# Peptides against a protein of PDB entry 5EIB, part 81

Target 1, 366 residues: chain A of PDB entry 5EIB
Amino acid sequence: VDLEPGTMDSVRSGPFGQIFRPDNFVFGQSGAGNNWAKGHYTEGAELVDSVLDVVRKESESCDCLQGFQLTHSLGGGTGSGMGTLLISKIREEYPDRIMNTFSVMPSPKVSDTVVEPYNATLSVHQLVENTDETYCIDNEALYDICFRTLKLTTPTYGDLNHLVSATMSGVTTCLRFPGQLNADLRKLAVNMVPFPRLHFFMPGFAPLTSRGSQQYRALTVPELTQQMFDSKNMMAACDPRHGRYLTVAAIFRGRMSMKEVDEQMLNVQNKNSSYFVEWIPNNVKTAVCDIPPRGLKMSATFIGNSTAIQELFKRISEQFTAMFRRKAFLHWYTGEGMDEMEFTEAESNMNDLVSEYQQYQDATAD
Target 2, 366 residues: chain A of PDB entry 5EIB as posed
Amino acid sequence: VDLEPGTMDSVRSGPFGQIFRPDNFVFGQSGAGNNWAKGHYTEGAELVDSVLDVVRKESESCDCLQGFQLTHSLGGGTGSGMGTLLISKIREEYPDRIMNTFSVMPSPKVSDTVVEPYNATLSVHQLVENTDETYSIDNEALYDICFRTLKLTTPTYGDLNHLVSATMSGVTTCLRFPGQLNADLRKLAVNMVPFPRLHFFMPGFAPLTSRGSQQYRALTVPELTQQMFDSKNMMAACDPRHGRYLTVAAIFRGRMSMKEVDEQMLNVQNKNSSYFVEWIPNNVKTAVCDIPPRGLKMSATFIGNSTAIQELFKRISEQFTAMFRRKAFLHWYTGEGMDEMEFTEAESNMNDLVSEYQQYQDATAD

## One batch from the design tools (peptide; aimed at target 1 G337 D339 E342)

Design b2_p26_4_s4 (made by RFdiffusion4, then SolubleMPNN; from b2_p26_4, 15 letters changed)
Fold by OpenDDE base, seed 5:
Structure b2_p26_4_s4 (fold): chain B 366 residues (1-366), chain A 26 residues (1-26)
Amino acid sequence: as target 1 above (366 residues)
Amino acid sequence: SARERAAERLARLREERRRRRRLAEE
């Protein structure tokens, strides 16, 4: 789905364009112009019914509909505005189904779009209320991984999107292969989301290796486990050491000893015990899939529900507040029928979310 | 006008959201 026709042509002409049904390509003509309000109230609102018709058709064709997975950016107008409109409309029609998102967070290091803090804040407000689980994929973290870890001097959107694809493949492993932990979206939500509003995940992937070091790197379970829990490997720009894990899932892929995985997972928990809440029993889940990802002998994917995710929301909130106090570009949104009150409501709800994460970070077992 | 159409769409979306919140509290 896009509000611009040119994006759809790029997907169709791509190496995987043929995996999608032609009738499932829904697109507008006018674009969102990086404006959340255009995506949510004007251009996106004109297209949403056509998207819902496709969603209904595909849902009716499912033998067992678990829920929905949306991939979108929060910095742009279409992904943020229309994406959150779609989430809202789908949740109305399918209130008993899981709403999962892969939400790409904006970064000033990656994009010069000045209104991204507005689009992100307005989107987070919708995600808090209307999703059951959200993978936070932060362009700040992706850029830093590309530059520092992968040794790419000038990271491209292609380099960032490669990390996104690896992460998405990793977190969906249990859904795609039988006999795994969290084999459905609902079980994942039950295991990962102890409190309904605290459903924002910090994903991570291992191995991350620069091209120059690939030849010299052994892939071992201890190295994967260490790298997976390293703050530098998190796809969200927050340090887990500044918070506490509410829940963790680790998904190992490849031929390895389950005993060795369990030993290494126990060791990493014990070494990092101060970074876990003590009042959630059995809050670390481990899965092993014998099928490695393409081009790797083994990998590990991390899913963390950490109170440290508040650092990401604080960053966005600070940028939002600095713009909103000046009423900078506000006329672009109000011109599309938005009220200034919606900005204040979105800011308030995101600050409440930060406060909730902090409360659970500071909570002790009674 | 485009603004009036936007305002009417916004009003409907706000009403739908308020209806959902009420249904979730019942």
Scores: peptide ipSAE 0.039, ipTM 0.641, DockQ to the pose 0.134
OpenDDE base, seeds 1, 2, 3, 4: peptide ipSAE 0.039, 0.018, 0.020, 0.018; ipTM 0.645, 0.392, 0.384, 0.407; seeds 1, 2 fail the geometry check

Design b2_p26_5 (made by RFdiffusion4)
Pose (drawn by RFdiffusion4):
Structure b2_p26_5 (pose): chain A 366 residues (1-366), chain P 26 residues (1-26)
Amino acid sequence: as target 2 above (366 residues)
Amino acid sequence: SAEKRARAAALKAHNERVFAENRARR
């Protein structure tokens, strides 16, 4: 789905472009120009019922639908504006299904548009209310990993998407292969989301590799465990050691000692017990899958529900406030008939989300 | 335009309703 028609061509000319159902391409003529109001209200509303028809069709041909997963950026107009409209319409029509999103957060290091904080805040407001699980993929973190760790002086979207694709593969492994833990979206959500609004996850994986060089060696289980908890291996630009984990899901892929995995996971939990909330006993679940990802014999994927994610929302909020106080470009949004109070409503909801993460960060069992 | 305003108001009411319903279910 895109309001921009040129997106259809690039996907089709891609390696697996012909495998998609031709009828499932739903596109507009213009597209939003980084205007969330255009995406949602104006233009996305024009296009959205066509998308829902296709969604309804895919759903009626499902033996037992688990739910939906949406990939989109929060910084633009279509993936952000229309994407959150689609989520709200799907929530109305399929209220008992899990909604899961892979949402990419904007960063000034990657994109040169100062309205992106507007678009992201209006979107975060929708996701807080309407999604069950959201993987926070931070362009800030992706750029820093490519620039500082992978030593790519000029990271491209291809360089960033290599990190995203490795992460998305890892976090959906329990859904795609037989297993006991978090095997479906609802079970994963019950294990990861103690409070409904606090459903933004920090993904990480190990080893971090630059695409096309080179290999190995394969990591030991200790090396995997330590790296997948490392702040430098997170896809969100937050230091996990600045907050506390409410819940964690760890996924080890490849051939390895299940005993050694158990010992290392127990080791990181009790050496660093102060970083795991004490009032959620046994809050770290571990899954092993025998099939490694491509190019690797061993890998680990980390999914964290950490109070440290408030750093991501504080950064967006600061940029949003800096722009919104000067009312810069606000008429671009209200020109599409959007209420200015929707900006204030979204800002307040995001700041409330930050306070809630801090409340549980300081909470004690006593 | 009038059409843009009407559409935006309708979708704003829609979102508020969906939020309320979702909060009730939680």

Design b2_p26_5_s1 (made by RFdiffusion4, then SolubleMPNN; from b2_p26_5, 15 letters changed)
Fold by OpenDDE base, seed 1:
Structure b2_p26_5_s1 (fold): chain B 366 residues (1-366), chain A 26 residues (1-26)
Amino acid sequence: as target 1 above (366 residues)
Amino acid sequence: SAEKKELAEKLRRHEKEVAERRRAQR
């Protein structure tokens, strides 16, 4: 789905364009112009019913519908505005189904779009209310991984999207291969989300290696485990050491000893015990899938629900506040029917979310 | 436009009502 036809043409002409049904391509003509309000109230609102018709059709074809997965950018107008509109509408029609998102967080290191903090804040406000689980994929973190870890001098969207795809493949492993931990979206939510509003995940993927070192790096369970818990490996730009994990899931792929995985997972938990809440029992879940990802002997995917995620929201909030105090570009949003109060409500709700994370970070077992 | 504002207000009210209902069910 896109409000711009050119994006759909790019997908259709791509190497995997043929795997999608032509009737499942829903697109507009005018785009959102990086404006959340255009995506949510005008251009997106005109297209949303056509998307819902496709969603209904595909849902009816499912033997067992678990829920929905949306991949979207929070910096743009379509992914942010129309994406959150779709989430709202789908959630209304399917209240008993899981709403999962892969939400790409904006970064000034990656994009020069000045209104991204508005779009992101308005989107987060919707995600807090209308999703069950949200993977926070932060372009800030992706850029830093590409530059520092992968030694890419000039990271491209292609490089970032490669990390996104690896992460998405990793976190969906248990959904695609039966008999694994978190075999359904609801089970994942139950294991990962102890508090309904605190459903924002910090993903990570290992191994991440530069092309120059890839030939010389042994892939071992200890190395995967160490890299997976490294702050520099997080796909969200926050340091887990500045917070506490509420819950963690680790998904190993490839031929490895389950015993070795369990030992290494225990070791890393013990080493990092100060970075876990002590009042949530059995808050680390591990899965092993014998099927490696394509081109790798083994991998590990990390899903963390950490109070450190507040650093990501604080960054967005600071950027938002700096613009909103100046009323910069507000006329672009109000001209599409938004009220200035919606900005204040969204900011308030995001700040409340930050405060909730902080509260649970500071909570001790009595 | 006045029409855009009215549409946005209707949608916003609806979304708020739906959100409030969900909060009440939790």
Scores: peptide ipSAE 0.369, ipTM 0.892, DockQ to the pose 0.779
OpenDDE base, seeds 2, 3, 4, 5: peptide ipSAE 0.363, 0.368, 0.357, 0.360; ipTM 0.891, 0.892, 0.889, 0.891

Design b2_p26_5_s2 (made by RFdiffusion4, then SolubleMPNN; from b2_p26_5, 15 letters changed)
Fold by OpenDDE base, seed 1:
Structure b2_p26_5_s2 (fold): chain B 366 residues (1-366), chain A 26 residues (1-26)
Amino acid sequence: as target 1 above (366 residues)
Amino acid sequence: SEEKRERAEELREHERRVKKRREEQR
């Protein structure tokens, strides 16, 4: 789904364009212009019913509908505005289904779109209320990985999207292969989300590989375990050492010893015990899938629910506040029918979320 | 425009209803 027809053509003409049903391409003629309010209240609102028709059709074709997975950017107008509108509409119609998102967080390192902090803040406000689990894929972190770790002098969207794809593939492994931990979206939510509002995940992946330079390295389980817990491998720009893990899931892929995985996972938890809350029992889950990802012998994917994620939200909030105090560009949003009060409400809710993470970070066992 | 404002108000009301129902289910 997109408000711009050109993006759909790009997907259709892409290497995997044939995977998608032609009738499932829903697109507008006028983009959101990086304006959340256009995506949410005008252009997106005009298209949302057509999208819902497709959603209904596909849902009816499911033998067992678990829920929905939305991939969207929070910096743009379509992914942010229309995406969150769609979430709201789907939630209304399917209240008992899991709403999962892969939400790409904006970064000034990647985009010069000045209103991204508005779009992101307004989106986070919606995600806090209407999603059950959200993977925070932060363009800040992706850029830093590409630049520092992958030694790419000028990271491209292609480079970033490769990391996104690897991460998405990793975190969905248990959904795609039978007999795994977190084999359904609801089970994942139960294991990962101890508090309903605190459903934002820090994903990580090992080994990190650039697009076109497949590393056929024989990795060891200890190396994978160490790397996936390294802050440099996190797809969200926060340091886990600045917070505490509420919950963790680790997904190993490839032919490896489960015993060795368990040993290494225990070792890393013990080494990093100060970075876990002690009052949530059995808060680390591990899965091993014998099927490696394409082009790798082994991989490990990390899903962390960490209070350190507040660093990501604080970054966005600071950028938002700096613009909003100046009333910069507000007329672009209010001109689409948005109320200025919605900015304040969104800011407040995101700050409340940060405060909630901090509260649980500081909490101790009784 | 007034039409845009009215549409936005309707959608905000929708979102409030969805939120309320979710809270009631918790």
Scores: peptide ipSAE 0.534, ipTM 0.935, DockQ to the pose 0.806
OpenDDE base, seeds 2, 3, 4, 5: peptide ipSAE 0.086, 0.487, 0.529, 0.505; ipTM 0.658, 0.923, 0.934, 0.929; seed 2 fails the geometry check

Design b2_p26_5_s3 (made by RFdiffusion4, then SolubleMPNN; from b2_p26_5, 17 letters changed)
Fold by OpenDDE base, seed 3:
Structure b2_p26_5_s3 (fold): chain B 366 residues (1-366), chain A 26 residues (1-26)
Amino acid sequence: as target 1 above (366 residues)
Amino acid sequence: SAKKKELAKKLKEEEEKVKKRREELR
């Protein structure tokens, strides 16, 4: 789905374009112009019914519909505005189904779009209320991984999207292969989301290796485990050491000893015990899938529900507040039919979310 | 930056298009 036709042509011309049904390509003509309100209330609202018709058709064809997975950007107008409109409409029609998102967070290091803080804040407000699980994929973290870890001098969107794809493949492993822990979206939510509003995940992937170093790297369970918990491998621009893990899931892929995985997972928890909440029992879940990802002998994917994710929301909030206090570009949103009150509500809800994370970070076991 | 100014200009141009469309729909 897009508000621009050219994006669909890029997908169709891609190596996997033929796996999608032609009728499942729904697109507009005008785009959102990086305006959340244009995506949510005007151009997106004109297209949403056509998307919902496709969603219904595909849902009816499912033997067992678990829920929905949306991949979108929170910086742009289509992914943010229309994406959150779709989430709201799907949630309304399918209230008993899991809503899962892969939400790409904007960064001033990656994009020059000045209104991204508005689009992100307005989107987060919707995601807090209408999603059950949100993987926070931060363009800042992706850029930093590409530059620092992968040694790419000029990271491209292709390089960032490669990390996103690896992460998405990792976190969905349990959903795609039978006999795994968290084999469905609802079980994942139950294991990962102890508090309904605190459903924002910090994903991570291992191995992250520069092309020049790939040939020299032995992949071992200890190395994967250590890298998976390294802040430099997190796809969200927050430091896990500045917060506490509420819950963690680790997904190993490849032929490895389950005993060795369990030993290494216990060791990393013990070593990092100060970074876990003590009052959530059995808050680390481990899965092992014998099928490695393409081109790797083994991998590990991390899903962290950490109070440190408040750093991401604080960054967005600070940028939002600095713009909103100046009423910068507000006329562009209000001109689409938004009230200034919706900005204030979105800011408030995001600040409340930050406060909730801080409260649980500071909570000690009595 | 020059890019931020260019984007601010594009945003105003889009606003004017939306405004015009709304006036035409009345």
Scores: peptide ipSAE 0.024, ipTM 0.464, DockQ to the pose 0.027
OpenDDE base, seeds 1, 2, 4, 5: peptide ipSAE 0.000, 0.016, 0.020, 0.022; ipTM 0.275, 0.388, 0.380, 0.447; seed 4 fails the geometry check

Design b2_p26_5_s4 (made by RFdiffusion4, then SolubleMPNN; from b2_p26_5, 17 letters changed)
Fold by OpenDDE base, seed 2:
Structure b2_p26_5_s4 (fold): chain B 366 residues (1-366), chain A 26 residues (1-26)
Amino acid sequence: as target 1 above (366 residues)
Amino acid sequence: SAEKEALAKELREFEKEVRKRVEEQR
């Protein structure tokens, strides 16, 4: 789905374009112009019914519909505005199904779109209310990984998208292959989301590999475990050491000893016990899949529900507040039928979410 | 704000319920 035809043509003409049904390509003509309000109330609202018709048709063809997975950007008008409209409409029609998202957070290091803080804040407000699970994929973290870890002097969208693809492949491993941990979207939610509003995940991947690098380092299970918990391997721009993990899932892929994995996972928890909440027992879950990723002998994927994720929301909130106090570009949104109160409500809800994470960070076992 | 204090109270109550459920599963 896109509000611009050129993106859809690029997907269709791409090496994997034929895996999608032609009728499942739904697109507009005018685009959202990086405006959340155009995506949510005007251009996106005109297209949403056509998308819902396809969603219904595909849902009816499923033998066992678990839920929905949306991949979108929160910085642009289509992914943010129309994406959150779709989430809302799907939630209304399928209230008993899991809503899962891969939400790409904007960064000034990657995009010059001045209104990204508005689009992100308005989107986060919708995600808090209407999703069950959200993987926070932060363009700032991806850029920093490419620049610092992969030593790419000028990171490209291709480099960032390679990291996103590896992470998405990792976190969906248990859904695609036989395993005991997180075998379905509902089981993932039960294991990862102790509190309904606190459903924003910090993903991480090891080993980090560049798209053009043939240099795969053979890693050991101890090295994978250590790298997976390293803040430099997190796809969200927050430091886990500044918060506490509510829940963690670790997904190992490749031929390895389950005993060695369990020993290393116990060791890393004991070494980092101060970074976990003590009042959620057995809050670290581990899965092993014998099937490695393509081009790797082994990998580890991290899913963290951490109170440190508040750093990401604080960054967006600070940028939002700086623009909104000046009413900068506000007329572009109000001209599409938005009220200024919707901005204040979205800011308030995101600040409340930050306060909730801080409260659980400071909570002690009584 | 009074709303933030009310929300903080609800969250603490919910935390107690979750802790209790987790202890009962053990």
Scores: peptide ipSAE 0.005, ipTM 0.267, DockQ to the pose 0.031
OpenDDE base, seeds 1, 3, 4, 5: peptide ipSAE 0.000, 0.000, 0.005, 0.000; ipTM 0.287, 0.279, 0.253, 0.298; seeds 3, 4 fail the geometry check

Design b2_p26_6 (made by RFdiffusion4)
Pose (drawn by RFdiffusion4):
Structure b2_p26_6 (pose): chain A 366 residues (1-366), chain P 26 residues (1-26)
Amino acid sequence: as target 2 above (366 residues)
Amino acid sequence: SIEEEAAAGMAEAGKPRPAFHSRRLP
């Protein structure tokens, strides 16, 4: 789905472009120009019922639908504006299904548009209310990993998307292969989301590799465990050691000692016990899958529900406030008939989300 | 307690509910 028609061509000319159902390409003529109001209201509304028809058709041919997963950026107009409209319409029509999103956060280091904080805040507002699980993929973190760790002086979207694809493969492994833990979206959500609004996850993985060089050695289980908890291996630009984990899901892929995995996971939990909330006993679940990802014999994927994610929302909120105080470009949005109070409502909701993460960060069992 | 609240919240994860929407001026 895109408002921009040129997106259809690039996907089709891609390696697996012909495998998609031709009828499932739903596109517009213009597209939103980084205007969330265009995406949602204006233009997305024009296009959205066509998308829902296709969604309804895919759903009726399901034996037992688990739910939906949406990939989109929060900084633009279509993936953000229309994407959250689609989520709201799907929530109306399929209220008992899990909504899961892979949402990429904007960063000034990657994109040169100052309205991106507007678009992201209006979107975060929708996701807080309407999604069950959201993987926070931070372009800030992706750029820093490429620039500082992978030593790519000029990171491209291809460089960033290599990190995203490795992450998406890792976090969906329990859904795609036989296993006991978090095997479906709802079970994953019940294990990861103690409070309905706090469903923004910090993904990480190990080893971090630059695409096309080179290999190995394969990591030891200790090396995997330590790296997958490292702040430098997170896809969200937050220091996990600045907050506390409410829940964690760890996924080890490849051939390895299940006993050694157990010992190392127990080791990181009790050496660093102060970083795991004490009022959620046994809040770290571990899954092993025998099939490694491509190019690797061993890998680990980390999914965290950490109070430290408030740093991501504080950064967006500060940029949003800096722009919104001066009312810059606000007429671009209200020109599409959007209420200015929606900006205030979204800002307040996001700041409320930050306060809630802090409340549980300071909470004690006493 | 906070533990009971967290457990209760987990039990309610993904349960059905109404959609949330944005407004638009005429």

Design b2_p26_6_s1 (made by RFdiffusion4, then SolubleMPNN; from b2_p26_6, 9 letters changed)
Fold by OpenDDE base, seed 1:
Structure b2_p26_6_s1 (fold): chain B 366 residues (1-366), chain A 26 residues (1-26)
Amino acid sequence: as target 1 above (366 residues)
Amino acid sequence: SLREQAEAGRAAAGKARPAFHYRRKP
């Protein structure tokens, strides 16, 4: 789905374009112009019914519909505005199904789009209310991984998207292969989301290795476990050491000893015990899939529900507030039928979310 | 207790979530 045809043409011409049904390409002509309001109230609102018709058709063809997965950016107009409109509409029609998102957070390090803080804040407001699970994939973290860890001098969108794809593949492993844990989206929510509004996940992937070092690295379960809990391997620009984990899931892939995985997972929890809440029992879950990712002998994917995710929302909020106080570009949104009140509500909800994370960070066992 | 709240939250995650509309606290 896009409000511009060019993205769909790129997907069709790509190496995997044929895996998608031609009739499932729904696109507009005008685009959203990086404006959330165009995506949500005008251009996107004109297209949403056509998308819903496809969603219904595909949902009716499912033997067992678990829910929906949306991949979108929060900095753009289509992914943010139309994506959140679509989430709302799907939630209304399928209230019993899981809404899962892969939400790409904007960063000034990656994009010069001035209005990204508005689009992101307005999107987060919708995601807090309408999603069950949101993987926060932060372009800032991706850039920093590419530059610092992967030793890429000039990270490209291709390099960032490679990390996104590895993470998406990792977190969906239990849905795609026989697994003992998180075999469905609802089970993931039960394990990961102790508080309904606090459903924003910090994903991480191991190994993250530069091209020059890949040839010489033997991957071990201890190394994967250590890297997976390293802040430098997080795909959200937050330091887990500045917060506390509410819940964690780890997904190991490849041929390895379950015993060794369990031992290493216990060791890393014990070593990092100060960074977990003590009042959520069995808050770390581990899965092993014998099928490695392509090109690796083994990997580990991390899913963290951490109060440190508030650092990401604070960053967006600060950028939003700096623009909104000046009413900078606000007329682009109000001209599409938005009220200034909706900006204030979105800001308030995101600040409340930050406060909720802080509350549980500071909370001691009763 | 926080534990009971988290247990209740996990139990709620196992069910359909009602639509929630953010209301600014006064």
Scores: peptide ipSAE 0.498, ipTM 0.878, DockQ to the pose 0.333
OpenDDE base, seeds 2, 3, 4, 5: peptide ipSAE 0.498, 0.494, 0.498, 0.483; ipTM 0.878, 0.870, 0.875, 0.870

Design b2_p26_6_s2 (made by RFdiffusion4, then SolubleMPNN; from b2_p26_6 with I2L E3A M10R P16A S22Y L25K)
Fold by OpenDDE base, seed 2:
Structure b2_p26_6_s2 (fold): chain B 366 residues (1-366), chain A 26 residues (1-26)
Amino acid sequence: as target 1 above (366 residues)
Amino acid sequence: SLAEEAAAGRAEAGKARPAFHYRRKP
């Protein structure tokens, strides 16, 4: 789905363009112009019914519909505005299905789009209410990984999207292969989401590999475990050491000893015990899939529900507040039928979310 | 207790959610 036709042509011409049904390409003509309100209330609202018809058709064809997975950007008008409209409409029609998202967080290091803080804040407001599970893929973190870890002098969207693809492949491993922990979206939610509003995950991946760099060195299970818990391997620009893990899932892939994995996972928890809440029993889950990712002998993917994720939301909130206090570009949104109150409500809800994470960070077992 | 609240939240995550009707005001 896109509000621009050119993205559909790019997907169709791609190496895997033929895996999608031609009738499942729904697109507009005008785009959203990086405006959330165009995506949500005008251009996106004109297209949404055509998307819902496709969603219904595909849902009816499922033997067992678990839920929906959306991949979108929160900085752009289509992914943010129309993406959150779709989430709302799908949630209304399928209230008993899991809503899962891969939400790409904007960064000034990656994009010069001045209104991204508005689009992100308005989107986070919708995601808090209408998603069950959200993987926070932060362009700030992806850029920093590419630059600092992968030593890419000028990170491209291709480099960032390679990390996104590796992470998405990792976190979906248990859904794609039988006999795994978190084998469905609902079981993942039960394991990862102790509080309904606190459903934002920090993904991480090891080993971090650039597109075209052959890592000749096979990592060991101890090295994978250590790297997976390193803040430098997080796809969200938060330091886990500044917060506490509510829940964690680790997904190992490749031929390895389950015993060695369990020993290393226990060791990393014990070494980092101060960074876990003590009042959530069995809050770390480990899965091992014998099937490695393509081009690697082994990998580990991390999913963290950490109170440190508030650092990401604080960054967006600070940028939002600095613009909103000046009413900068606000007329572009109000001209599409938005009220200034919706900005204030979205800011408030995101600040409430930050406060909730802080409350559980500071909470001690009674 | 926080542990009971977290257990309740996990139990809720296991259930169907009620329909969230975002009524646009007309």
Scores: peptide ipSAE 0.421, ipTM 0.767, DockQ to the pose 0.523
OpenDDE base, seeds 1, 3, 4, 5: peptide ipSAE 0.431, 0.419, 0.400, 0.420; ipTM 0.756, 0.810, 0.745, 0.812; seed 1 fails the geometry check

